# Ledger of designs, part 111: peptides against a protein of PDB entry 4J2C

Target 1, 107 residues: chain A of PDB entry 4J2C
Amino acid sequence: MEDPFFVVKGEVQKAVNTAQGLFQRWTELLQDPSTATREEIDWTTNELRNNLRSIEWDLEDLDETISIVEANPRKFNLDATELSIRKAFITSTRQVVRDMKDQMSTS

## One batch from the design tools (peptide; made by RFdiffusion4, then SolubleMPNN)

Design b2_p29_5_s4 (from b2_p29_5, 18 letters changed)
Fold by OpenDDE base, seed 3:
Structure b2_p29_5_s4 (fold): chain B 107 residues (1-107), chain A 29 residues (1-29)
Amino acid sequence: as target 1 above (107 residues)
Amino acid sequence: EREELRKEQKEREEERKKKLEELRKFYYS
């Protein structure tokens, strides 16, 4: 059976790109009231928050798999470099999400 | 409008469920 970690990783990456696009639009709407409606602001805000929440959930699932691998090294026999790459992806992605959330909360 | 949003939310949750199940099948095998 193929390891599905990279599949979920890929979907998280796509979700991050989508969130970044929504975040950019969100900032534009708040910066230029003449081109913004309350309806679009609310929609964009909601979609952005939902996307970020989705990413956070997926990262939690990916993080759990790492814990399982580390608890059962003989079963999976993952290369140390591969494991580090997986951990780094989760850490860096969480930071990206946190940065966007922080900016939204202080707006 | 609310109906459309509800449908979208449901689709996201179903997609998440499928991904989780795939992870489960591999890592808890």
Scores: peptide ipSAE 0.464, ipTM 0.823, DockQ to the pose 0.427
Fold by OpenDDE base, seed 5:
Structure b2_p29_5_s4 (fold): chain B 107 residues (1-107), chain A 29 residues (1-29)
Amino acid sequence: as target 1 above (107 residues)
Amino acid sequence: EREELRKEQKEREEERKKKLEELRKFYYS
């Protein structure tokens, strides 16, 4: 079996892109109330929150694989560079999600 | 547009579940 980490990574990236689009629409709706009803705002908000929550769950699963690899280095044979890249992806993606959540909580 | 997005998210969710299952099988085997 081939390592599916990069495949899951790709799915998370797509989810992030979708969330960013929803976030942009969310900000636009709040900036100009004449462009949408309260129902539209609520729908966008719910879709965005659900998407962000899904990403966070996936990141936890990806992060767990890091711990497994570090506990069993000879089994997976991943070099330090690749592990660093995987860790960086998780860290940076969590930051992107956190930034959106912070802005939503203050609005 | 909502309908298109809903369909896209449903398809992605199904694909995501499959990939996460593969991830589990690989790392917990």
Scores: peptide ipSAE 0.433, ipTM 0.824, DockQ to the pose 0.871
Fold by OpenDDE base, seed 2:
Structure b2_p29_5_s4 (fold): chain B 107 residues (1-107), chain A 29 residues (1-29)
Amino acid sequence: as target 1 above (107 residues)
Amino acid sequence: EREELRKEQKEREEERKKKLEELRKFYYS
C-alpha cells in the first residue's frame, strides 16, 4: 500500500497555493475598495478561510502520523532524512498559514 | 447561494474524511 502521507501532502500543497492566490486578491480588494464589490470580498474571504482551515486540519492529521512513526520505528522503517522532510513540511506550512491568518486578523 | 456553500462544505468534509480514513488504514494497520 502506498503511503498516504504524500497524498495528503499534495492536497495541502494545493490548498496552500490556492490560499496564496486568494490572499493576494484579498489584499488587493482591501487596498482599493473602489474596485471591489462586497460580494467578491465576502467570497474571497470565505474561500480563503476555508482553505486555511482545510490546511490546518490536514496538518494535524499529518502531525499525528509523525507521532505514530516515531512510536513505531520498526514498523515503518523511515530514515531520519525522510522524517525530517515530513516534519519540515508541516512546520513550514503552519508558518505560512499563520502569517496569512495574522494579517487577516489585523485588517 | 446558501445551498452552494452547503454543498462545498459537505464536499470538504467528505474529502477530509476520505483522507483521514486512508491515513488510518495505513498507519493503524
Scores: peptide ipSAE 0.475, ipTM 0.827, DockQ to the pose 0.438
Fold by OpenDDE base, seed 1:
Structure b2_p29_5_s4 (fold): chain B 107 residues (1-107), chain A 29 residues (1-29)
Amino acid sequence: as target 1 above (107 residues)
Amino acid sequence: EREELRKEQKEREEERKKKLEELRKFYYS
């Protein structure tokens, strides 16, 4: 059986790209009310929150796999570089999500 | 519109369950 980590990682990456686009639109809508309808603001906000929530859930699952691997090194025999890449991905992605959430909470 | 939102939410949850199941099969086997 192949490690499904990369599959989830890929879906997180797509969700991040989608969220970044939604976040940009969200900021534009709030900065220029003349181009914003209540419908689009609500839709954009909802979609953005849903994407961020999905990312956070996936990151928690991925983070759990890291703990399992570290507790069972012989079972998985992951390369140290690969493990480092996985950890870095989770850490950096969490920061990206946190930055967007922080800006949303202050608006 | 509410119907579409409900459908989208259901699809996201089902996809999440499937991903979690695949992770479980590999890491808890």
Scores: peptide ipSAE 0.463, ipTM 0.821, DockQ to the pose 0.445

Design b2_p29_6_s1 (from b2_p29_6, 15 letters changed)
Fold by OpenDDE base, seed 3:
Order: structure tokens, then C-alpha cells, then sequence
Structure b2_p29_6_s1 (fold): chain B 107 residues (1-107), chain A 29 residues (1-29)
């Protein structure tokens, strides 16, 4: 089976971008209620939360694949550079998601 | 294998990810 990590990584990156877009819209709607309907506020909030949960779900699975590879380096011959890139992606993406969640919880 | 099982899970969610991303991008225009 071909390693699909990079494909999923790209799709998660797109999800992060859309989440950031939703987050920006979310902040704008709450800062000036006159610019939005309650329906848009609810939709934006719901889609943002769902998107963030989806990203976190994917990150957990991606993180587990790394753990499996590291547990048996003889079976899975990925070099240190590739593993580092994958780990960095998980770490940085989790941080981006966390930052948005923190701001939502304090609003 | 365990790795392949996880990969299959990730790949199975691709259509949903793409649909969601497309929907949101269109809405944010």
C-alpha cells in the first residue's frame, strides 16, 4: 500500500486554512453584530467547531502512524528527515487549532 | 497491518474533507 501521509497532510492543511477563514469571519461577526444574521453566526460557529474537531481527529490518526513507524524502524524504512517533517506538522497544526479553540472559549 | 488500517481510515474520510473544505471556501467568498 502506498503511503498516503502526504495526501492527507495536504487535505488537513486545507482544512486548517478554511478553519482560519471561519475563525476570522466568526470574530468579525461577533465584533459587529449589525453585519450578520443570527443564522450566519450559528452556522459559522458550528462549522468552525466541526472543522476543528475533524482536524484533531485526523491529527490523532496521523500521530499514531508515526508511533507505529517508530516502534518498528526495520519494517518501515522512513528516514529521520521525513519523520521530523511529519512530527513537526502534527505539533504545529495542533498548536494552530489550540490557539483558535482558546480564543473561542474566552469570547 | 495496523498502519494500513489507519491509512484506510484516513483515506476513507477524504471525500468528506474535500466536501467540507469546498463548502466553506464557497461560503467565505
Amino acid sequence: as target 1 above (107 residues)
Amino acid sequence: SRLEEIFEKLLSRRPEREERNKKIEEKLK
Scores: peptide ipSAE 0.686, ipTM 0.946, DockQ to the pose 0.756
Fold by OpenDDE base, seed 4:
Structure b2_p29_6_s1 (fold): chain B 107 residues (1-107), chain A 29 residues (1-29)
Amino acid sequence: as target 1 above (107 residues)
Amino acid sequence: SRLEEIFEKLLSRRPEREERNKKIEEKLK
């Protein structure tokens, strides 16, 4: 089976960009209620939460793949550099998601 | 293997990820 990590990584990155777009719209809607409908606020909020949850779900699965590889280094042909790149992606992406979630929780 | 199972799980969610992203991108235009 072909390792789909980089494919999923790319899709998660797209999801992050989309989430950032939603987050921006979310902040705009809350900043100027006169230009916002409750329908759009609810839609944006729900889509943002769903998107972030989806990203976190993917990150958990991706993280588990790393754990499996690390538990059986002789079985898999991933060098330290590739493993580091994958770990860094998960760490940095989690931070981006966390930042958005933190701001949402305070609003 | 467990690794392949997770890979399959990740790949199985591709359609919904793509659909969601596309839907949101269209709304944000």
Scores: peptide ipSAE 0.684, ipTM 0.945, DockQ to the pose 0.762
Fold by OpenDDE base, seed 1:
Structure b2_p29_6_s1 (fold): chain B 107 residues (1-107), chain A 29 residues (1-29)
Amino acid sequence: as target 1 above (107 residues)
Amino acid sequence: SRLEEIFEKLLSRRPEREERNKKIEEKLK
């Protein structure tokens, strides 16, 4: 089968962007209760948590594919540049997710 | 192979990811 990493990467990136939007709304709702309904707070919080968990799940699977390729580089014919891009995506995306989770846990 | 199994697993979740993203984007408009 064709390597679908870039396709999944794009979708995970969209999920991250969406999560950042949810996080921004979440912050605004909690900062000004007069403009927030309980329903919207609950929806935003739940969707944000679910989205972040989904992203982390995908990152774990993507990270495992990298480990497999690194264990047998001759078999999979992936150059160092592409591998670096994939690894950087995992690292940077995990950091973005962690930052949002850290702020949620302290609020 | 294990790699192909993981790729298939990731691809199987595409519909859910797309639907969630669309739903949230619409709500945040």
Scores: peptide ipSAE 0.691, ipTM 0.947, DockQ to the pose 0.762
Fold by OpenDDE base, seed 2:
Structure b2_p29_6_s1 (fold): chain B 107 residues (1-107), chain A 29 residues (1-29)
Amino acid sequence: as target 1 above (107 residues)
Amino acid sequence: SRLEEIFEKLLSRRPEREERNKKIEEKLK
């Protein structure tokens, strides 16, 4: 089986981008209630939450793959640089998601 | 293997991720 990490990584990155778009719209809707319908607010909020949840799910699985590789480095031909890149992606993406969630929870 | 199983899980969710992204992008236009 070919390592699909980079493919999934790219798709998760796209999901993060769409989440950020939803977050921006969410912020705008809350800033000007006169131009926001309840339906759009609810839709945006729900899609954003679902998207963030999906990203977190993927990150958990991706993080687990790293743990497996680190547990048996000889079995897997990934060098330290590649593992570092993968770890950095998980860490940074979790931070982005957390930042959005924190702002949503305080609004 | 455990690694392969996780990769399969990730790959199995690709259609859902793609569809969601497409839907959201279309809505935000």
Scores: peptide ipSAE 0.690, ipTM 0.947, DockQ to the pose 0.765; fails the geometry check

Design b2_p29_6_s2 (from b2_p29_6, 15 letters changed)
Fold by OpenDDE base, seed 2:
Structure b2_p29_6_s2 (fold): chain B 107 residues (1-107), chain A 29 residues (1-29)
Amino acid sequence: as target 1 above (107 residues)
Amino acid sequence: SRLEEIYKKLLSRLPEREKQRKEIEEKLK
């Protein structure tokens, strides 16, 4: 199997962008209740939560792939630079998700 | 292998995710 990490990475990045769009709408709806319907608030909130959950799920799987590679580096031939990039992606993406979740929990 | 199985499952989720994202993006316009 070809190394599909970059494919998954790209799709996770797209998911993050979509979540950020939902988050922006979510904040706007809460900032102006007079123009926000309960239905749109609920939809936006639910979609946002679902997207964040999906991203977290993917990150867990990606994290596992790194663990497997690190357990047998000779088999997979990934250098330290590539592994660092992958780890950084997971870490930074988790932070982005966490920031949105934190703001949602305090609202 | 274990690694391949993880990636297979990851990849299998992506097509539907892409469809859903496009629908969401359209609604957010």
Scores: peptide ipSAE 0.690, ipTM 0.947, DockQ to the pose 0.811; fails the geometry check
Fold by OpenDDE base, seed 4:
Structure b2_p29_6_s2 (fold): chain B 107 residues (1-107), chain A 29 residues (1-29)
Amino acid sequence: as target 1 above (107 residues)
Amino acid sequence: SRLEEIYKKLLSRLPEREKQRKEIEEKLK
């Protein structure tokens, strides 16, 4: 199997973009109750939470792949630069998810 | 291998995720 990290990374990025769209709608609905139905609020909130959980799930799996690669440097020919990029992606994406979750919990 | 198994599971989730994202994006328009 070829290294599919890039493929997964791209899909996680798409998921983040979708979550950000949901988050924007969520924010707008809560800021203007006159234009919001409870049904749309509930749907948006539910989809947002589900998407965030899915992203977190993928990040945990990706983090595990990094751990495996780092434990077997001779078996997996990834240089320090590539590993750094992968780690940075996970860290930054976790931060984006955390920021949205924090705002949801304080609203 | 352990690594391959993780990736196989990750990849297996993607088609449904993509379908769901498209539906969400359409609804958000």
Scores: peptide ipSAE 0.685, ipTM 0.945, DockQ to the pose 0.815; fails the geometry check
Fold by OpenDDE base, seed 5:
Structure b2_p29_6_s2 (fold): chain B 107 residues (1-107), chain A 29 residues (1-29)
Amino acid sequence: as target 1 above (107 residues)
Amino acid sequence: SRLEEIYKKLLSRLPEREKQRKEIEEKLK
């Protein structure tokens, strides 16, 4: 199997963008309750939570792939730069997700 | 291998994710 990290990375990035769109709508709905229906609030909230959970799930799996590669460096032949990029992606993406989750939990 | 199995599972989730994202984005317009 070819290394599909790049493909997964791209899909996670798309998921993050979608989640950010949901988060923006979520924020707007809560800022003006008079214009927000309960149905839209519930839908937005649920979709946002589900998307964030999915992203976290993917990040956990990606994190495992890095651990496996690091345990067998000769077998997979990934240089330090590539591994650093992968780790940075996971770390930064987790932070983005955490920031949204934190704001949701405090609202 | 364990690595291949992880990626296979990851990749298997992506088509449905893409479909759902498109639907969400349409509703957000």
Scores: peptide ipSAE 0.685, ipTM 0.946, DockQ to the pose 0.812
Fold by OpenDDE base, seed 3:
Structure b2_p29_6_s2 (fold): chain B 107 residues (1-107), chain A 29 residues (1-29)
Amino acid sequence: as target 1 above (107 residues)
Amino acid sequence: SRLEEIYKKLLSRLPEREKQRKEIEEKLK
């Protein structure tokens, strides 16, 4: 199997963008109740939470792929630069997700 | 291998995820 990390990475990035869109709508709905229906609030909230959980799930799996590669560097032959990029992506993406979750929990 | 199995599972989720994202994005317009 060809290394599909970049494919998954791209899809996670798209998921993050979608979640950010949901988060923006969520914020707007709560800031102006006159423009919000309960149905849309519930839908937006649920979809946002589901998307964030899905992203976290993907990040956990991606993190495991890194652990496997690091456990057998001779077999997979990924250099330190590539591993650093992958780790940075996971770390930064987790931070983005955490920031949204924190704001939701304090609202 | 273990690595391949993880990726296979990850990749298997993506088509449905993309479909859902498209639907969400349409609703957010």
Scores: peptide ipSAE 0.686, ipTM 0.946, DockQ to the pose 0.803

Design b2_p29_6_s3 (from b2_p29_6, 15 letters changed)
Fold by OpenDDE base, seed 4:
Structure b2_p29_6_s3 (fold): chain B 107 residues (1-107), chain A 29 residues (1-29)
Amino acid sequence: as target 1 above (107 residues)
Amino acid sequence: SKLEEIYEKLLSRLPEREERRAKIEEKLK
């Protein structure tokens, strides 16, 4: 199988962008209740949580792929630079998700 | 292999996610 990490990475990035859009709407709805319906708040909150959960799921799987590659470097032939990029992507994306979740839990 | 299995699962989720994303983007307009 061709290394599909790049494809998955791109899709996770799109998911993050979508989540950030939902988070922005969520913030706006809570900042001005007069502009929000209960239905929109619930929908936005639900979709945001679902998107964040999906991202976290992908990150767990991607983290496992890195562990497998690192366990057998000769077989997969990825250099240290690429592995560093992949690890950094997972770490930074987890932080973005965590920041949104933290703000949701304190609202 | 385990690696291929993980990627197959990841890739299999993408079409549904793309559809969901499209609907969300439409709602957020």
Scores: peptide ipSAE 0.649, ipTM 0.936, DockQ to the pose 0.864
Fold by OpenDDE base, seed 5:
Structure b2_p29_6_s3 (fold): chain B 107 residues (1-107), chain A 29 residues (1-29)
Amino acid sequence: as target 1 above (107 residues)
Amino acid sequence: SKLEEIYEKLLSRLPEREERRAKIEEKLK
């Protein structure tokens, strides 16, 4: 199997973009309750939570792949630069998800 | 290997996510 990290990375980024779109709609609906239906609020909230959970699941798996590679440096041909890029992606993506979750929990 | 198993599971989730994303994007328009 060829290294599919970049494929997963791209798909996770698409999921983040979708979540950010849902988050924006969620914010707009809560800013003006008089113009928002309960059905749309519930749908948006549920879809947002589901998308964030999916992203977190992928990040956990990707984090484990890094741990496996680091534990077997001779078996896997990845240099320090590539590993740093992968770690940075996971860290930054977790932060983006955390920021949205924090705002949802305080509302 | 464990690494290959993780990637196979990750990749297997993508088609369903793509479908869900398409529906969401349509509703957000």
Scores: peptide ipSAE 0.646, ipTM 0.935, DockQ to the pose 0.763
Fold by OpenDDE base, seed 1:
Structure b2_p29_6_s3 (fold): chain B 107 residues (1-107), chain A 29 residues (1-29)
Amino acid sequence: as target 1 above (107 residues)
Amino acid sequence: SKLEEIYEKLLSRLPEREERRAKIEEKLK
């Protein structure tokens, strides 16, 4: 199997962008109740939570792939720079998700 | 291998997620 990390990475990035769009709508709906319906708030909130959960799930799986590679360096022989990029992606993406979750929990 | 198994699961989720994303993007317009 060809290394599919970049494919998954790209899809996670798309998911993050979608979540950020949902988050923006979520904040707008809560800031202006006169233009918001309960139905739209509920839908937006639900989709946002589901998307964030999906991203977190993917990040956990990606994190495990890194652990497996690091435990078997002779088998996979990934460049140290590439591994660093992968780790940085997971770390930064987790932070983005965390920031949205924190704002949702404090509102 | 375990690595391949993880990737297979990850990749298997993408089609449905893409469909969901498309729907969300349409609603957010």
Scores: peptide ipSAE 0.650, ipTM 0.936, DockQ to the pose 0.816
Fold by OpenDDE base, seed 3:
Structure b2_p29_6_s3 (fold): chain B 107 residues (1-107), chain A 29 residues (1-29)
Amino acid sequence: as target 1 above (107 residues)
Amino acid sequence: SKLEEIYEKLLSRLPEREERRAKIEEKLK
């Protein structure tokens, strides 16, 4: 199997963008009750939570891939710079997710 | 291998997720 990390990374990035769109709508709905139905609020909230959870799930799996590679460098021979990029992606993405979750919990 | 197994699972989720994203994005327009 060829290294598919970048494929998964790209898909996670798309998921983040989708979540950010949901988050924006969520914020707008809560800020303007005149334009918001309970149904749309609930749908948006649930979809947002589901998307965030899905992203977190992927990040956990990606994190494990890194651990496996690090545990056997001779077998995988991954460039140190690439490994750092992968770690940074997971860290930064977790932060983005956390920021949205924090705002949801305080609203 | 364990690594391959993880990636296979990750990749297997993508088609359905892409479809879901498309629907969400359409609704958010």
Scores: peptide ipSAE 0.646, ipTM 0.935, DockQ to the pose 0.810

Design b2_p29_6_s4 (from b2_p29_6, 17 letters changed)
Fold by OpenDDE base, seed 5:
Structure b2_p29_6_s4 (fold): chain B 107 residues (1-107), chain A 29 residues (1-29)
Amino acid sequence: as target 1 above (107 residues)
Amino acid sequence: SRLEEIYEKLLSRLPERRERQKEIEERLK
């Protein structure tokens, strides 16, 4: 199997963008209740939570792939720079997700 | 291998996510 990390990375990035769109709408709905219906609030909230959970699921799997590669560096032959990039992506993406979740939990 | 199995399940989730994303983005317009 060809290394598909780059493909998954791109798809996770797209998922983050979608979540950020939902988060923006979520914020707008809660800021002005007079223009928001309960139905739209519920839909937006549920979709946002589901999207964030899906991203977190992917990040857990990607984190495991890194652990496997690091356990057998000779077998997979990934250089330190590439591994650093992959780790940084997971860390930064988790932070973006956490920031949205924190704001939702305190609303 | 364990690595291949992880990537296979990651990739298998993408089609459904892409479909849901289209619906969400259309509604958010």
Scores: peptide ipSAE 0.700, ipTM 0.949, DockQ to the pose 0.766
Fold by OpenDDE base, seed 4:
Structure b2_p29_6_s4 (fold): chain B 107 residues (1-107), chain A 29 residues (1-29)
Amino acid sequence: as target 1 above (107 residues)
Amino acid sequence: SRLEEIYEKLLSRLPERRERQKEIEERLK
């Protein structure tokens, strides 16, 4: 099996973009309740939480892939630069997710 | 292998996610 990390990475990035769109709508709905229905708020909130959870799930799995590669670098033939890129992606994506979750918890 | 198993799980989740994304994007449009 070829290394599919970049495929998953791209899909996670797209998922983040979708979540950010939901987050923006979520913010708009809460900023002006008069223009929002309970149904739309609930739908948006649910979809946002589900998307964030899905991303977190992928990040956990991706983090495990890094651990496996680091445990046997000769087998997988990935250099330090590539590993750093992968780690940075996971770290930065976790931060984006955490920021949205934090804002949701304080609202 | 353990690595392949993880990636298989990751990849298997993508089709359903893509469908959800389409629905979300259409609604937010």
Scores: peptide ipSAE 0.702, ipTM 0.949, DockQ to the pose 0.813
Fold by OpenDDE base, seed 1:
Structure b2_p29_6_s4 (fold): chain B 107 residues (1-107), chain A 29 residues (1-29)
Amino acid sequence: as target 1 above (107 residues)
Amino acid sequence: SRLEEIYEKLLSRLPERRERQKEIEERLK
């Protein structure tokens, strides 16, 4: 199997963008209750939580792929620059997800 | 290998997510 990290990375980024769209709607709904139905609030909240959980699952799996590569550097032949990019992506994406989760938990 | 198995699992989840994303984005449009 050819290294599919960049494919997964791109899909996770799209998932983050979708989650941010849901988060924006979630914020708007809670800021103006007069225009928000319970059904839309519930749908938005549930979809947002599900998407965030899905992203976190992918990040855990991607983190594991990095651990495997680092344990066998000669086998997988990835340089330090690529590994740094991958680690930075996971770290920054986790932060974005955490920020949304923190705001949801304190709302 | 273990690495390939992880990637296979990751990739296997993508089609369903892509479909859900389309539905979500259509609703949020």
Scores: peptide ipSAE 0.703, ipTM 0.949, DockQ to the pose 0.765
Fold by OpenDDE base, seed 3:
Structure b2_p29_6_s4 (fold): chain B 107 residues (1-107), chain A 29 residues (1-29)
Amino acid sequence: as target 1 above (107 residues)
Amino acid sequence: SRLEEIYEKLLSRLPERRERQKEIEERLK
């Protein structure tokens, strides 16, 4: 199997965009309760939470792939630049997810 | 290998996610 990290990375990025869309709708619904039913609020909230959890799950798996590569440098000859990019992606994505979760928990 | 197994699991989740994303995006329009 060829290295599919970039494929997963792209899909996670898209998932983040979807979550951000849900988050925006979530904020709109809470700011003006007259704009939506309770059912829409619940749906939006649940979908947002589910999407965030799904992203976090992928990030954990991706983090493990990095650990495996780093533990076996002779078997997996990825350069330092690529590893840095992968680590940075996971870190920054986790931050984006955390920011949304923090705002949800304080609302 | 362990690495291959992780990626296979990751990739296996994508089709369902893509489907959900389409539904969500359509609803958010």
Scores: peptide ipSAE 0.700, ipTM 0.949, DockQ to the pose 0.755

